Peptides against a protein of PDB entry 6IDX. Designs and how they scored, part 58

Target 1, 380 residues: chain A of PDB entry 6IDX
Amino acid sequence: KELAKLSADVTFATEFINMDGIIVLTRLVESGTKLLSHYSEMLAFTLTAFLELMDHGIVSWDMVSITFIKQIAGYVSQPMVDVSILQRSLAILESMVLNSQSLYQKIAEEITVGQLISHLQVSNQEIQTYAIALINALFLKAPEDKRQDMANAFAQKHLRSIILNHVIRGNRPIKTEMAHQLYVLQVLTFNLLEERMMTKMDPNDQAQRDIIFELRRIAFDAESDPSNAPGSGTEKRKAMYTKDYKMLGFTNHINPAMDFTQTPPGMLALDNMLYLAKVHQDTYIRIVLENSSREDKHECPFGRSAIELTKMLCEILQVGELPNEGRNDYHPMFFTHDRAFEELFGICIQLLNKTWKEMRATAEDFNKVMQVVREQITRA

## One batch from the design tools (peptide; aimed at target 1 Q87 N99 T129 Q181)

Design b2_p21_3_s2 (made by RFdiffusion4, then SolubleMPNN; from b2_p21_3, 14 letters changed)
Fold by OpenDDE base, seed 4:
Structure b2_p21_3_s2 (fold): chain B 380 residues (1-380), chain A 21 residues (1-21)
Amino acid sequence: as target 1 above (380 residues)
Amino acid sequence: SEFDKKRFAKMRKQQEAVAKE
């Protein structure tokens, strides 16, 4: 206990480390020997002292053995009665993950996000906070190729639902520390959208062009009897597509792919449109057809609106921002759905379409409509 | 605990630092 307290002092820590004291602490953990009287209390203070000593940055985290990592991971994965051991073990793992890529790799092999779910289902908010902090650490240190897997693990209805139901909707007020970790988790989840937001469409990519064609197909061919496939020449077909792309409200009616070359929002806008068209097909078709059948200059250009709305949502949600230590603002809505951004887009595009009608807007009013919609979204 | 509060404050700083790496 006194060692754990003194370990916070840099002078003591320096002297203790110079005496190989930290090696003694690591060996105590590595031994796993429960034969000592008051083992649990001793272990809790040992882990506290170890963490406080390591926080001075005098000793590299890479000095930690694989046996030590396995013991700490074991304290997190085993049903331990001692809350203090669990809290310190989670804190040690988080620190290991953040301070060493080598330790991250070893810990990511020993601990899954799924194992941390049990620590979210407890009544102790500090344990829940440490568990989310460890998830955030794993997310931060994940190589770029594995970040999507972490997102998919978060998007797994189970983890998200557990956070929503046991943390956010828990029977207790959320402390600032938990609110911050939820904010960090949200930011890290939004950063996965950044790649798509900054990806320019290649107008020559056939697969990307096929998505635009699929948007056209869903909007216009879903109601048309397949018998009216006009067997007439390639030129009439090109002219037909130009008309369809105009009705879809693209800025470039000849080559809609050019509308997605601007970053932001790049391909993320196309992803949102495709999600809307596939998941909320009736809503998509309604929005497109309501505006395509108008002969009055009051058509809401869906394609342009969807692109600019996606950009605006990225700006409002601060997509691509790094987590800030001082922030604790998180949106519970983003824990309610696996594809919460695309669902938000689907809500906001309906709001935009409604607002356009209410304002009796024309194409010249586009920016004014977007300003009103921005104000509506930021007040909600 | 007071320890946990101090620890969470350290975690916030370190997470931000690592995110900037």
Scores: peptide ipSAE 0.597, ipTM 0.964, DockQ to the pose 0.834
OpenDDE base, seeds 1, 2, 3, 5: peptide ipSAE 0.596, 0.587, 0.597, 0.589; ipTM 0.964, 0.962, 0.964, 0.962

Design b2_p21_3_s3 (made by RFdiffusion4, then SolubleMPNN; from b2_p21_3, 14 letters changed)
Fold by OpenDDE base, seed 1:
Structure b2_p21_3_s3 (fold): chain B 380 residues (1-380), chain A 21 residues (1-21)
Amino acid sequence: as target 1 above (380 residues)
Amino acid sequence: SELDKKRSAKFRKLQEEVARE
């Protein structure tokens, strides 16, 4: 206990480390000897002292043995561990993952997200916070190829449900520390959109052009079977499509694919439009047809609006940026749906369309409408 | 909180490391 308190002092820490005191603490953990009187209390203080000593940054985290890692991971994976030991073990693992890629690899082999989810189902908000913090650390340090797999895993869907039910809808107010960890998890998940955000459409890719054609089909040919291959469109069909792409509000109504060559938002805007058209078809059709039937120059250009809104949402969510330590703003919607970004887009595009009508906007007012919509989204 | 300060220092270090990669 006294060692744990003194370990917070840098002068004491330096002297204790110089005496190989940290090695003694690691060996106590490695031994796993439960034979000592007050073992749980002693171990909790040992782990506290170890963490405080390591927080001075004098010793590399790579000094820890595989046996030490396995013992700490064991305290997190075992169901009947003292809460004080569990809390400190989660904090140590978080620190290991954050400070060393080599330790991340070893810990990622020993611990699953599923094991950490069990620590979210408790009433102790500190345990919940450390569990999410460790998940966030693992997510952040994961290789890019593995991040997508982690996000798509059943464990992430389950994690979101558990966070929603036990943290967000819990009987306790969310503390600043928990709000920060929820924010971090949101940012790390939305950063997986960066690839699509930075992917330019290839105007020569037929599969990508077929998506744009599908948007047209859903809006204007809702009763027509998709089996009519778009292939041999006569010159009259091309002229018809140009009119339809104008009614859809694309900037380049001759070749709408060109509107998706700008990055950001690149293909991510097309993904959002397609999601809206397929999942919220009635909303999509309503927005498109209400604006396509207007002859008063007050039409809201859906295609342009969808692209610029996607870009704006990426900016608001800071897609491609690392989480900021000072931010605690998270969207509860992130935990209510697997495709939270696309659902947010679907809400915001309706807000944009409403705001456009209320302002009696024309194409010249586009930037003003987008500014008002930005203010509305950031205040919500 | 002391926890926030510790997390802040670790997160800054991590941001610096990830920004160098």
Scores: peptide ipSAE 0.018, ipTM 0.556, DockQ to the pose 0.316
OpenDDE base, seeds 2, 3, 4, 5: peptide ipSAE 0.006, 0.017, 0.018, 0.018; ipTM 0.352, 0.526, 0.549, 0.552; seeds 3, 4, 5 fail the geometry check

Design b2_p21_3_s4 (made by RFdiffusion4, then SolubleMPNN; from b2_p21_3, 12 letters changed)
Fold by OpenDDE base, seed 1:
Structure b2_p21_3_s4 (fold): chain B 380 residues (1-380), chain A 21 residues (1-21)
Amino acid sequence: as target 1 above (380 residues)
Amino acid sequence: SSLDERRMKLMRKRQEAVAKE
């Protein structure tokens, strides 16, 4: 207890480290000797002292043995561990993951997200916070190829459900630290959109062009009697499609693929449009047809609006940026749906369309509408 | 505890630092 308190002092820490004191503490953990009177209390103070000493940054985290890692991971994986030991063990693992890629690899082999989910189902918000912090550390340090797998895994879907039910909808107010960890988890998950955000459409890729054609089909052919299979010649078809792409509100009516060559938002905008058209078809058709029937110059250009809104959402969510220490703002929708970004887009595009109508906007007012929509989104 | 608050602050700084590397 006294050692744990003194270890917070840098002068004491320096002297204790110079006397190989950290090595002694690590050996106490490695021994696993439950034979000592008050073992749990002694271990909790040992782990506290170890953490406070390591927090001075004098000693590399790489000094820890594999036996030490296994013991700490064991305290997190065992169901009948003292809360004080569990809390410190989660915190040690987080620190190891953050400070060493080699320790990350070893820890990722010893611990699963499924084991950490059990610590989210408790009433102790401090334990929940440390468990999410460790998940965030593992997510942050994961190789890029594995991050997508982690996000798509059933464990991540289950994690979102558990966070929603036991943290967000819990009977306790969310503390600032928990709000920060929820924000970090959101940022790390939305950063997986960066690849699509930075992917340019290839105007010569037929598969990508077929997606744009599918957007047209969903908007305009869904009400057309299937008997009018357009047997009309290729030129009349091209002229018809140019009109349809104008009604869809693309900037390039001849080749809408060119609107998706700008990065950001690149292909991510097309993904959002396709999601809206398939998952929220009635909303999509309504937005497109309401604006396509207007001849009063007050039409909202859906295609342009969808692209610029996707870009704006990426900016607001800081897609591709690292989580900031001072941010605690998370969107609850992130935990309610697997495709939270696309659902957010679907809400925001309706807000944009409404705001456009309320402002009686024209194409010249586009930037003003986008500014008002930005303010509305950032205040919600 | 005061230790937990101090630690959580340090963890946030580490997350931000590791993210910037």
Scores: peptide ipSAE 0.023, ipTM 0.666, DockQ to the pose 0.864
OpenDDE base, seeds 2, 3, 4, 5: peptide ipSAE 0.019, 0.021, 0.021, 0.021; ipTM 0.585, 0.578, 0.587, 0.593

Design b2_p21_4 (made by RFdiffusion4)
Pose (drawn by RFdiffusion4):
Structure b2_p21_4 (pose): chain A 370 residues (1-223, 234-380), chain P 21 residues (1-21)
Amino acid sequence: KELAKLSADVTFATEFINMDGIIVLTRLVESGTKLLSHYSEMLAFTLTAFLELMDHGIVSWDMVSITFIKQIAGYVSQPMVDVSILQRSLAILESMVLNSQSLYQKIAEEITVGQLISHLQVSNQEIQTYAIALINALFLKAPEDKRQDMANAFAQKHLRSIILNHVIRGNRPIKTEMAHQLYVLQVLTFNLLEERMMTKMDPNDQAQRDIIFELRRIAFDAETEKRKAMYTKDYKMLGFTNHINPAMDFTQTPPGMLALDNMLYLAKVHQDTYIRIVLENSSREDKHECPFGRSAIELTKMLCEILQVGELPNEGRNDYHPMFFTHDRAFEELFGICIQLLNKTWKEMRATAEDFNKVMQVVREQITRA
Amino acid sequence: SWFDRHMALNRKDQARVAEEN
């Protein structure tokens, strides 16, 4: 108890650390008996002292043994133990992950997505905060080529709806540190879109060109003389600036292939809305048609800008858009809503092709005021 | 409190890790 008190003082901590005092603590956790049942209070003070001592930055986090790591991960992976032990254990794991790629790799193997998510279902906001913090730390430290798989795994176990039901709509008001972790989680989530945003279409890749053909087919085949007239104009009546080679329009980065993903999502998941928008504007040879392809690409880019896809998380922000915690595919759903808004605003302005940038500005103002 | 200090520290660490990436 006394050690937990004094270890926050650097003057004391240095003295204790220079006698390998941290090893006394790690050895106790690694091999001490009946710690959770008979000595939980002692164990809580031990973990408090350990974290306080490590927070002075005198020694590397890489000093910790695999045995110590496994024991701390064990306290998190178990059907919940004492709240004080769990809070410190989650905090130790977060610090290990943030401070070492090696520790991240070992910890990622010792804890499951389901175990971490289950700790969000406790009524204690600090346990919830550290759980989300550990999740955020795993995302921050995951290799670029593994982060997407991790996101899918957390999504399949309902991380989003658990956060919505147990944190955002929970009884206890969200305090500043929890709000910060929600902000970080949202930033990391939006940043999963960044690679596709910056990926150019290969116009010479037939498989990619066939995706655009399929987009056009879904809409034009819903319309016979009128259908034929649409196809004679290649992709003009789908609204692409490059009428004959729309794949070239997807070389603009941002938004790149993310725009294509959004269009395909709208066509497949919301086929009636996609068909309505395209057919209202595919036989319009007055200058008043709203060009779908050009509008979708620019809207995708605009949403990326508004939502700050690609921005790094920082210390100063605690903001988040709660509606993104209400749908597994909220970004794509937002695209669909905004493309309908864009078409409504276009008609309200009796807009022509020359008005394209003006309409996009009004849409930007509509979205950002909402 | 311990929680506040620890959370403030790790907020900086999160930002640092993000900048390193």

Design b2_p21_4_s1 (made by RFdiffusion4, then SolubleMPNN; from b2_p21_4, 12 letters changed)
Fold by OpenDDE base, seed 3:
Structure b2_p21_4_s1 (fold): chain B 380 residues (1-380), chain A 21 residues (1-21)
Amino acid sequence: as target 1 above (380 residues)
Amino acid sequence: SLFEKRMKKQRKLQEEVAKER
């Protein structure tokens, strides 16, 4: 206890480290010797002293043994660990992951996000905060090839639902530290959209063209008997598609793929449109057909609107932003659904279509409508 | 609290790590 308190002093810490005192503390953890009277209290103070000593930055985190890592990971994985030990063990793991790529690799082998979920179901908000902080650390240190796996682990309905139900909708007010870690988790989740946001459509890729064709099919052929397969003429078929792409509100009616070559929002806009068309088909068809049947110049161009709205949402949500130490603003809505960005897009595109009608807008008013919609979204 | 002090330090470290990425 006194050692843990004194370890916060840099002079004491320097002298204690010079006497190999930190190595003695690590060996106490490595030994796992539960036979001592007051073992849990002693261990909690040992882990506190270790953290305070390491926090001086005198000793590299890479000095820790694999046995030490396994013991700390063991305290996080065991269901009946003292709360004080668990909290300090999570804090140590977070620090190890953040400070060393080598330690990240070792810890990522010993601990899964699934094991950390159990620590979100507790009433102790400090444990919950350290569990999310460790998830954030693992996300930050994950190599690019594993970021999508971490994303998928977060997109696992279970982690999101537990954060929503046990943290956000918990019976306790969210403290500033938890709000920050939720913000960081949100930022790291939005950064997964950055790849798609910066991916240009290849106008010559047939698979990508087939998605645009599927948007047309869902809008115009979903009620048509398959017997009206448009007959033999390739030219008549191309001319038909040009009309359909105009009715869909693409800027390039001949080659709608060209509208997705601008980054941002690139392919992310097409992903949103396809999600809307498949998951909210009635809403999609309604929006498209309400505007395709008009010849009064008050048509809301769906394709153009969807692209510019996706770009606007990326700007509002700051997709690609790095986590800032001073921010604590998170959106609880993004924990309510697996595809929360696409669901937000689906809400906002309906708002845009409504606002367009209310303003009696024409194509010349497009930027004014988008500005009004931006103000509506940012005030909500 | 000791928790808040530590978490404040860790926020800064998270930001630094994010900038190095």
Scores: peptide ipSAE 0.554, ipTM 0.957, DockQ to the pose 0.852
OpenDDE base, seeds 1, 2, 4, 5: peptide ipSAE 0.540, 0.542, 0.547, 0.541; ipTM 0.955, 0.956, 0.956, 0.955

Design b2_p21_4_s2 (made by RFdiffusion4, then SolubleMPNN; from b2_p21_4, 13 letters changed)
Fold by OpenDDE base, seed 4:
Structure b2_p21_4_s2 (fold): chain B 380 residues (1-380), chain A 21 residues (1-21)
Amino acid sequence: as target 1 above (380 residues)
Amino acid sequence: SLSEKRFAKLRKLQEKVAKER
């Protein structure tokens, strides 16, 4: 106990570390020997002292053994561990993950996000906070190739639903620390959109062109009997597509792929359109056909609107922003759905279409409509 | 509390790690 208290002092810590005291603490953890009276209390103080000593940055986190890591991971995975030990063990794991890529790799092998879910279902908000903090640490240290897997693990309806139901909708006020960790988690989740937001469409990529063609197909061919495939020449077909792309409201109705070469929002806008068209097909078709059947200058250009809306949503949500230590603002809505960004897009594109009609807008009013929509979204 | 101090350190470390990424 006294050691744990004194370990917060840098002078004591320096002297104690110079005496190999930290090695003694690590060996106590590694031994796992439960034979001592008051073992749990002793272990809790040992872990406290270890954390406080390591926080001085005098000793590299890489000094810890694999046995130590396994013991700490064992305290997090074992259901009957004292709350005091669990809390310190989560804090140690988080620190190990954040301070060392080597330790991250070892810990990522020993601990799954699934094991941390149990620590979100408890009444102790500090444990919940440390569990989310450890998830955030794992997400932060994940290599780029594994970030999408982490996202998919968050998109696993279970983790998101547990956070929503047991943390956000819990019967207690959310403390500032928890709000910050939820903010960090949200920021890290939005950063997964950054790649697509900054990806330019290649107009020569056939697979990307096929997505635009699929948008056309869903909008215009879903009601047309396949029997009216006009077997006539390639030129009439090109002219038909140009008309269809104009009706879809692309800026470049000759080559809609060019509208997705601007970054932001790049391919993310196309992803949103495709999601809307596949998941909310009736809404998509309605929006497109309502504006394509108008002969009045009051058509809402869907393609242009979807691109600019995607860009605006990225700006509002600060996609690509790094986690800031001082922020604690998170949107509970993003924990309600696996594809929350695309769902938000689907809501906002309907709002845009409605606002366009209410304003009796023309193509010249486009920027004014977007400003009104921005104000509506930011007030909600 | 110990936890409050710890969380404050962790916030800083998270931001640092995010900037190094």
Scores: peptide ipSAE 0.508, ipTM 0.946, DockQ to the pose 0.884
OpenDDE base, seeds 1, 2, 3, 5: peptide ipSAE 0.505, 0.501, 0.500, 0.496; ipTM 0.945, 0.944, 0.944, 0.943

Design b2_p21_4_s3 (made by RFdiffusion4, then SolubleMPNN; from b2_p21_4, 11 letters changed)
Fold by OpenDDE base, seed 2:
Structure b2_p21_4_s3 (fold): chain B 380 residues (1-380), chain A 21 residues (1-21)
Amino acid sequence: as target 1 above (380 residues)
Amino acid sequence: SLFERRSARQRKLQEQVAKER
């Protein structure tokens, strides 16, 4: 206990480290000797002293043995561990993961996100905070090939729903540290959109063209009486599609693929449009048809609006931004759905369409409408 | 507390690791 308290002092820590004191502490953990009276209390103070000493940055985290790592991972994976030991064990694992790629690899083999989820279902906010902190550490240190797997693990309905129900909607105020860890998790999740946001459409890719064609099909072929057998002329078909792409509000009516060559928002805008068209088909069709039937120059260009809205949402949400140490702001809505960005887009595109009508906007008012919509979104 | 003292250091470390990525 006194050692744990003194270990917070850098002068004491330096002298104790010079006496190989950390090695003694690691051996106490490695021994696993439960035969000592007050073992749990002694272990909690040992882990406290170890953390305080290591947090001075004098000793490399790579000094720890595989036996030590397994013991600490064991305290996190075992269901019946003292809360004080568990909290310190989570903190040690977080530090090991963040400070060492070699320790990350070993820990990622010993601990699953599923085991960490169990520590989110508790009433202790400090345990929940360090469980999320360890998830964030694993996400940060994951190689690029495993980042999508971590993303998918977060998108797994279970982690997100547990965070929402047991952390965000808990009967207790969220402390600043928990808010920060939720912010970091959100930033890391939004950064998964960055790839699509920076992906240019290839106008020659048939699969990407087929998505644009599917948007047209969902909007116009669902209402077209099958009696309009596609007339035999390839030219009449091309002219028909140009009209449809104009009604969809694309800037390039001849080749809508060109509207997605600018990054940001690149292909992410097309992903949002396709999601809206498939998941919220009635809303999509309504928005498109309400504007396609207008001959009064007050038509809202859906395609252009969807692209610029996607870009604006990326700016508002700071997609591609790195985690900042000073920020604690997170959006609870992003824990409500696995496709929360696309759902937000679907809400915001309806708001845009409404605002366009209320303003009696024309194509010349486009930027003005977008500014009003930005203010509405940022105040909500 | 231990954890209050660690908070600022861990936040900086997370940001650093994110920048190195």
Scores: peptide ipSAE 0.552, ipTM 0.958, DockQ to the pose 0.828
OpenDDE base, seeds 1, 3, 4, 5: peptide ipSAE 0.536, 0.533, 0.552, 0.530; ipTM 0.954, 0.953, 0.958, 0.953; seed 3 fails the geometry check

Design b2_p21_4_s4 (made by RFdiffusion4, then SolubleMPNN; from b2_p21_4, 13 letters changed)
Fold by OpenDDE base, seed 3:
Structure b2_p21_4_s4 (fold): chain B 380 residues (1-380), chain A 21 residues (1-21)
Amino acid sequence: as target 1 above (380 residues)
Amino acid sequence: SFDERIFKKRRKLQEKVARER
């Protein structure tokens, strides 16, 4: 206890480390020996002292043994561990992940998504905060190619709904620390959209063009079997598709793929449109057909609107921004659904279509409608 | 508390790590 208190002082920490004191603490953890009276209390103070000592940055985190890592991970995986031991163990794992790529790799192999999520299903807000902080650390240190897989693994274990039900809708006020970690998790989640936001459509990629054709099919040929591959389109078929792409509200009626070459929002806009068309098909068809039947110049261009709305949502949500230490603003709505961005897009595109009608807008009013919609979204 | 001090340090470390990414 006294050691843990004194370890916060840099002078004491320097002297204690120079006396190999940190090695003694690591050996105590590595031994796993439960023979001592008050073992749990002693271990909690040992882990506290260890963490305070390491936080001075005098000693590299890479000095820790694999046995030490396994013991700490063991305390996090055990359901009947002391609260203080669990808190300190989560904090140590977070620190290891943040400070060392080699320790990240070892910890990512030893700890499961299910274990981390189990620590969210408790009444202790500090444990919940350390668990989310460790999740955030794992996302921060994960290779770019593994981040989406990690996000999918958390989604499969219902991370968002568990956070919503056990943290956000918990019986206790959310402390500033928890609010910050929820903000960081939100930022890191939105940054998974950055790649798609910056990906240009290739107008020569047939698979990407087939998605645009599928949007047309869902809107206009909903009863037709998808087996009609766009074979050698006669000039009449090309002219038909040009009319359909105009009715869909694309800017380039001849080659709608060109509308998705702008980054941002690139392919992310097409992903949102396809999600709307597949998951909310009735809403999609209604929006498209309502505007496709208009010849009064008051048609809302769906394709253009979807692209510019996706860009606007990326700006509002600050997609690609880094987490700031001073921020604690998170949106509870993004914990209600795994595809919360695409669901928000589906709500906002309906709002845009409504606002367009209420304003009696024409193509000249497009930017003004988008400004009004931005104000509506940012006030909600 | 101890936890408040740790959480305050972690905010800075997370931002640092994010900038180094």
Scores: peptide ipSAE 0.595, ipTM 0.962, DockQ to the pose 0.810
OpenDDE base, seeds 1, 2, 4, 5: peptide ipSAE 0.562, 0.566, 0.569, 0.561; ipTM 0.957, 0.958, 0.959, 0.957

Design b2_p21_5 (made by RFdiffusion4)
Pose (drawn by RFdiffusion4):
Structure b2_p21_5 (pose): chain A 370 residues (1-223, 234-380), chain P 21 residues (1-21)
Amino acid sequence: KELAKLSADVTFATEFINMDGIIVLTRLVESGTKLLSHYSEMLAFTLTAFLELMDHGIVSWDMVSITFIKQIAGYVSQPMVDVSILQRSLAILESMVLNSQSLYQKIAEEITVGQLISHLQVSNQEIQTYAIALINALFLKAPEDKRQDMANAFAQKHLRSIILNHVIRGNRPIKTEMAHQLYVLQVLTFNLLEERMMTKMDPNDQAQRDIIFELRRIAFDAETEKRKAMYTKDYKMLGFTNHINPAMDFTQTPPGMLALDNMLYLAKVHQDTYIRIVLENSSREDKHECPFGRSAIELTKMLCEILQVGELPNEGRNDYHPMFFTHDRAFEELFGICIQLLNKTWKEMRATAEDFNKVMQVVREQITRA
Amino acid sequence: AWFERHMARRRKDQARVAEES
């Protein structure tokens, strides 16, 4: 108890650390008996002292043994133990992950997605905060080529709805540090879109060109002389600037292939809305048609800007959009809503092709005022 | 008190890791 109190003082901590005092603590955790059952209070003070000592930055986090790591991960992976032990254990794991790629790799193997998510279901906001913080730390440290798989795994176990039901709509008001972790989670989540945003279409890749053909087919085949007239104009009546080679329009980065993903999502998941928008504007040879392809690409880019896809998380922000915690595919759903808004605003302005940038500005103002 | 100190440090760590990435 006394050690936990004094270890926050750097003057004391240095002295204790210089005698390998941290090893006394790690050895106790690695091999001490009955720690959770008979000595939980002692163990809580031990973990408090350990974290306080490590927070002075005198020694590397890489000094910790695999045995110590496994023991701490064990306290998190178990059917919940004492709250004080769990809070410190989650905090130790977060610090290990943030401070070492090697420790991240070992910890990622010792804890499951389900175990971490289950700690969000406790009524204690600090346990919830550290749980989300550990999740954020794993995302921050995951290799670029593994982060998407991790997101899918957390999504399949309902991370989003658990946060919505147990944190956002929970009884206890969200305090500043929890709000910060929600902000970081949202930033990391949007940043999963960044690679596709910056990926250009290969116009010479037939498989990619066939995706655009499929998009056009879904809409034009819902319309016979009128259908034939649409197809004679290649992709003009689908609204692409490059009428003959729409794949070229997807070389603009941002939004790149993310725009294509959004269009395909709208066509497949919301086929009636997609068909309505395209057919209301595919036989319009007055200058008043709303060009779907061009509008979708620019809207995708606009949403990426508004939502700050690609921005790094920082210390100063605690903001988040709560509606993104209400749908597994909220970004794509937002695209669909905004493309309908864009078409409504276009008609309200009796807009022509020359008005394209003005309409996009009004839409930007509509979205950002909402 | 401990929670605040710890979380203040972890906020900086998260930012640092993001910048290094």

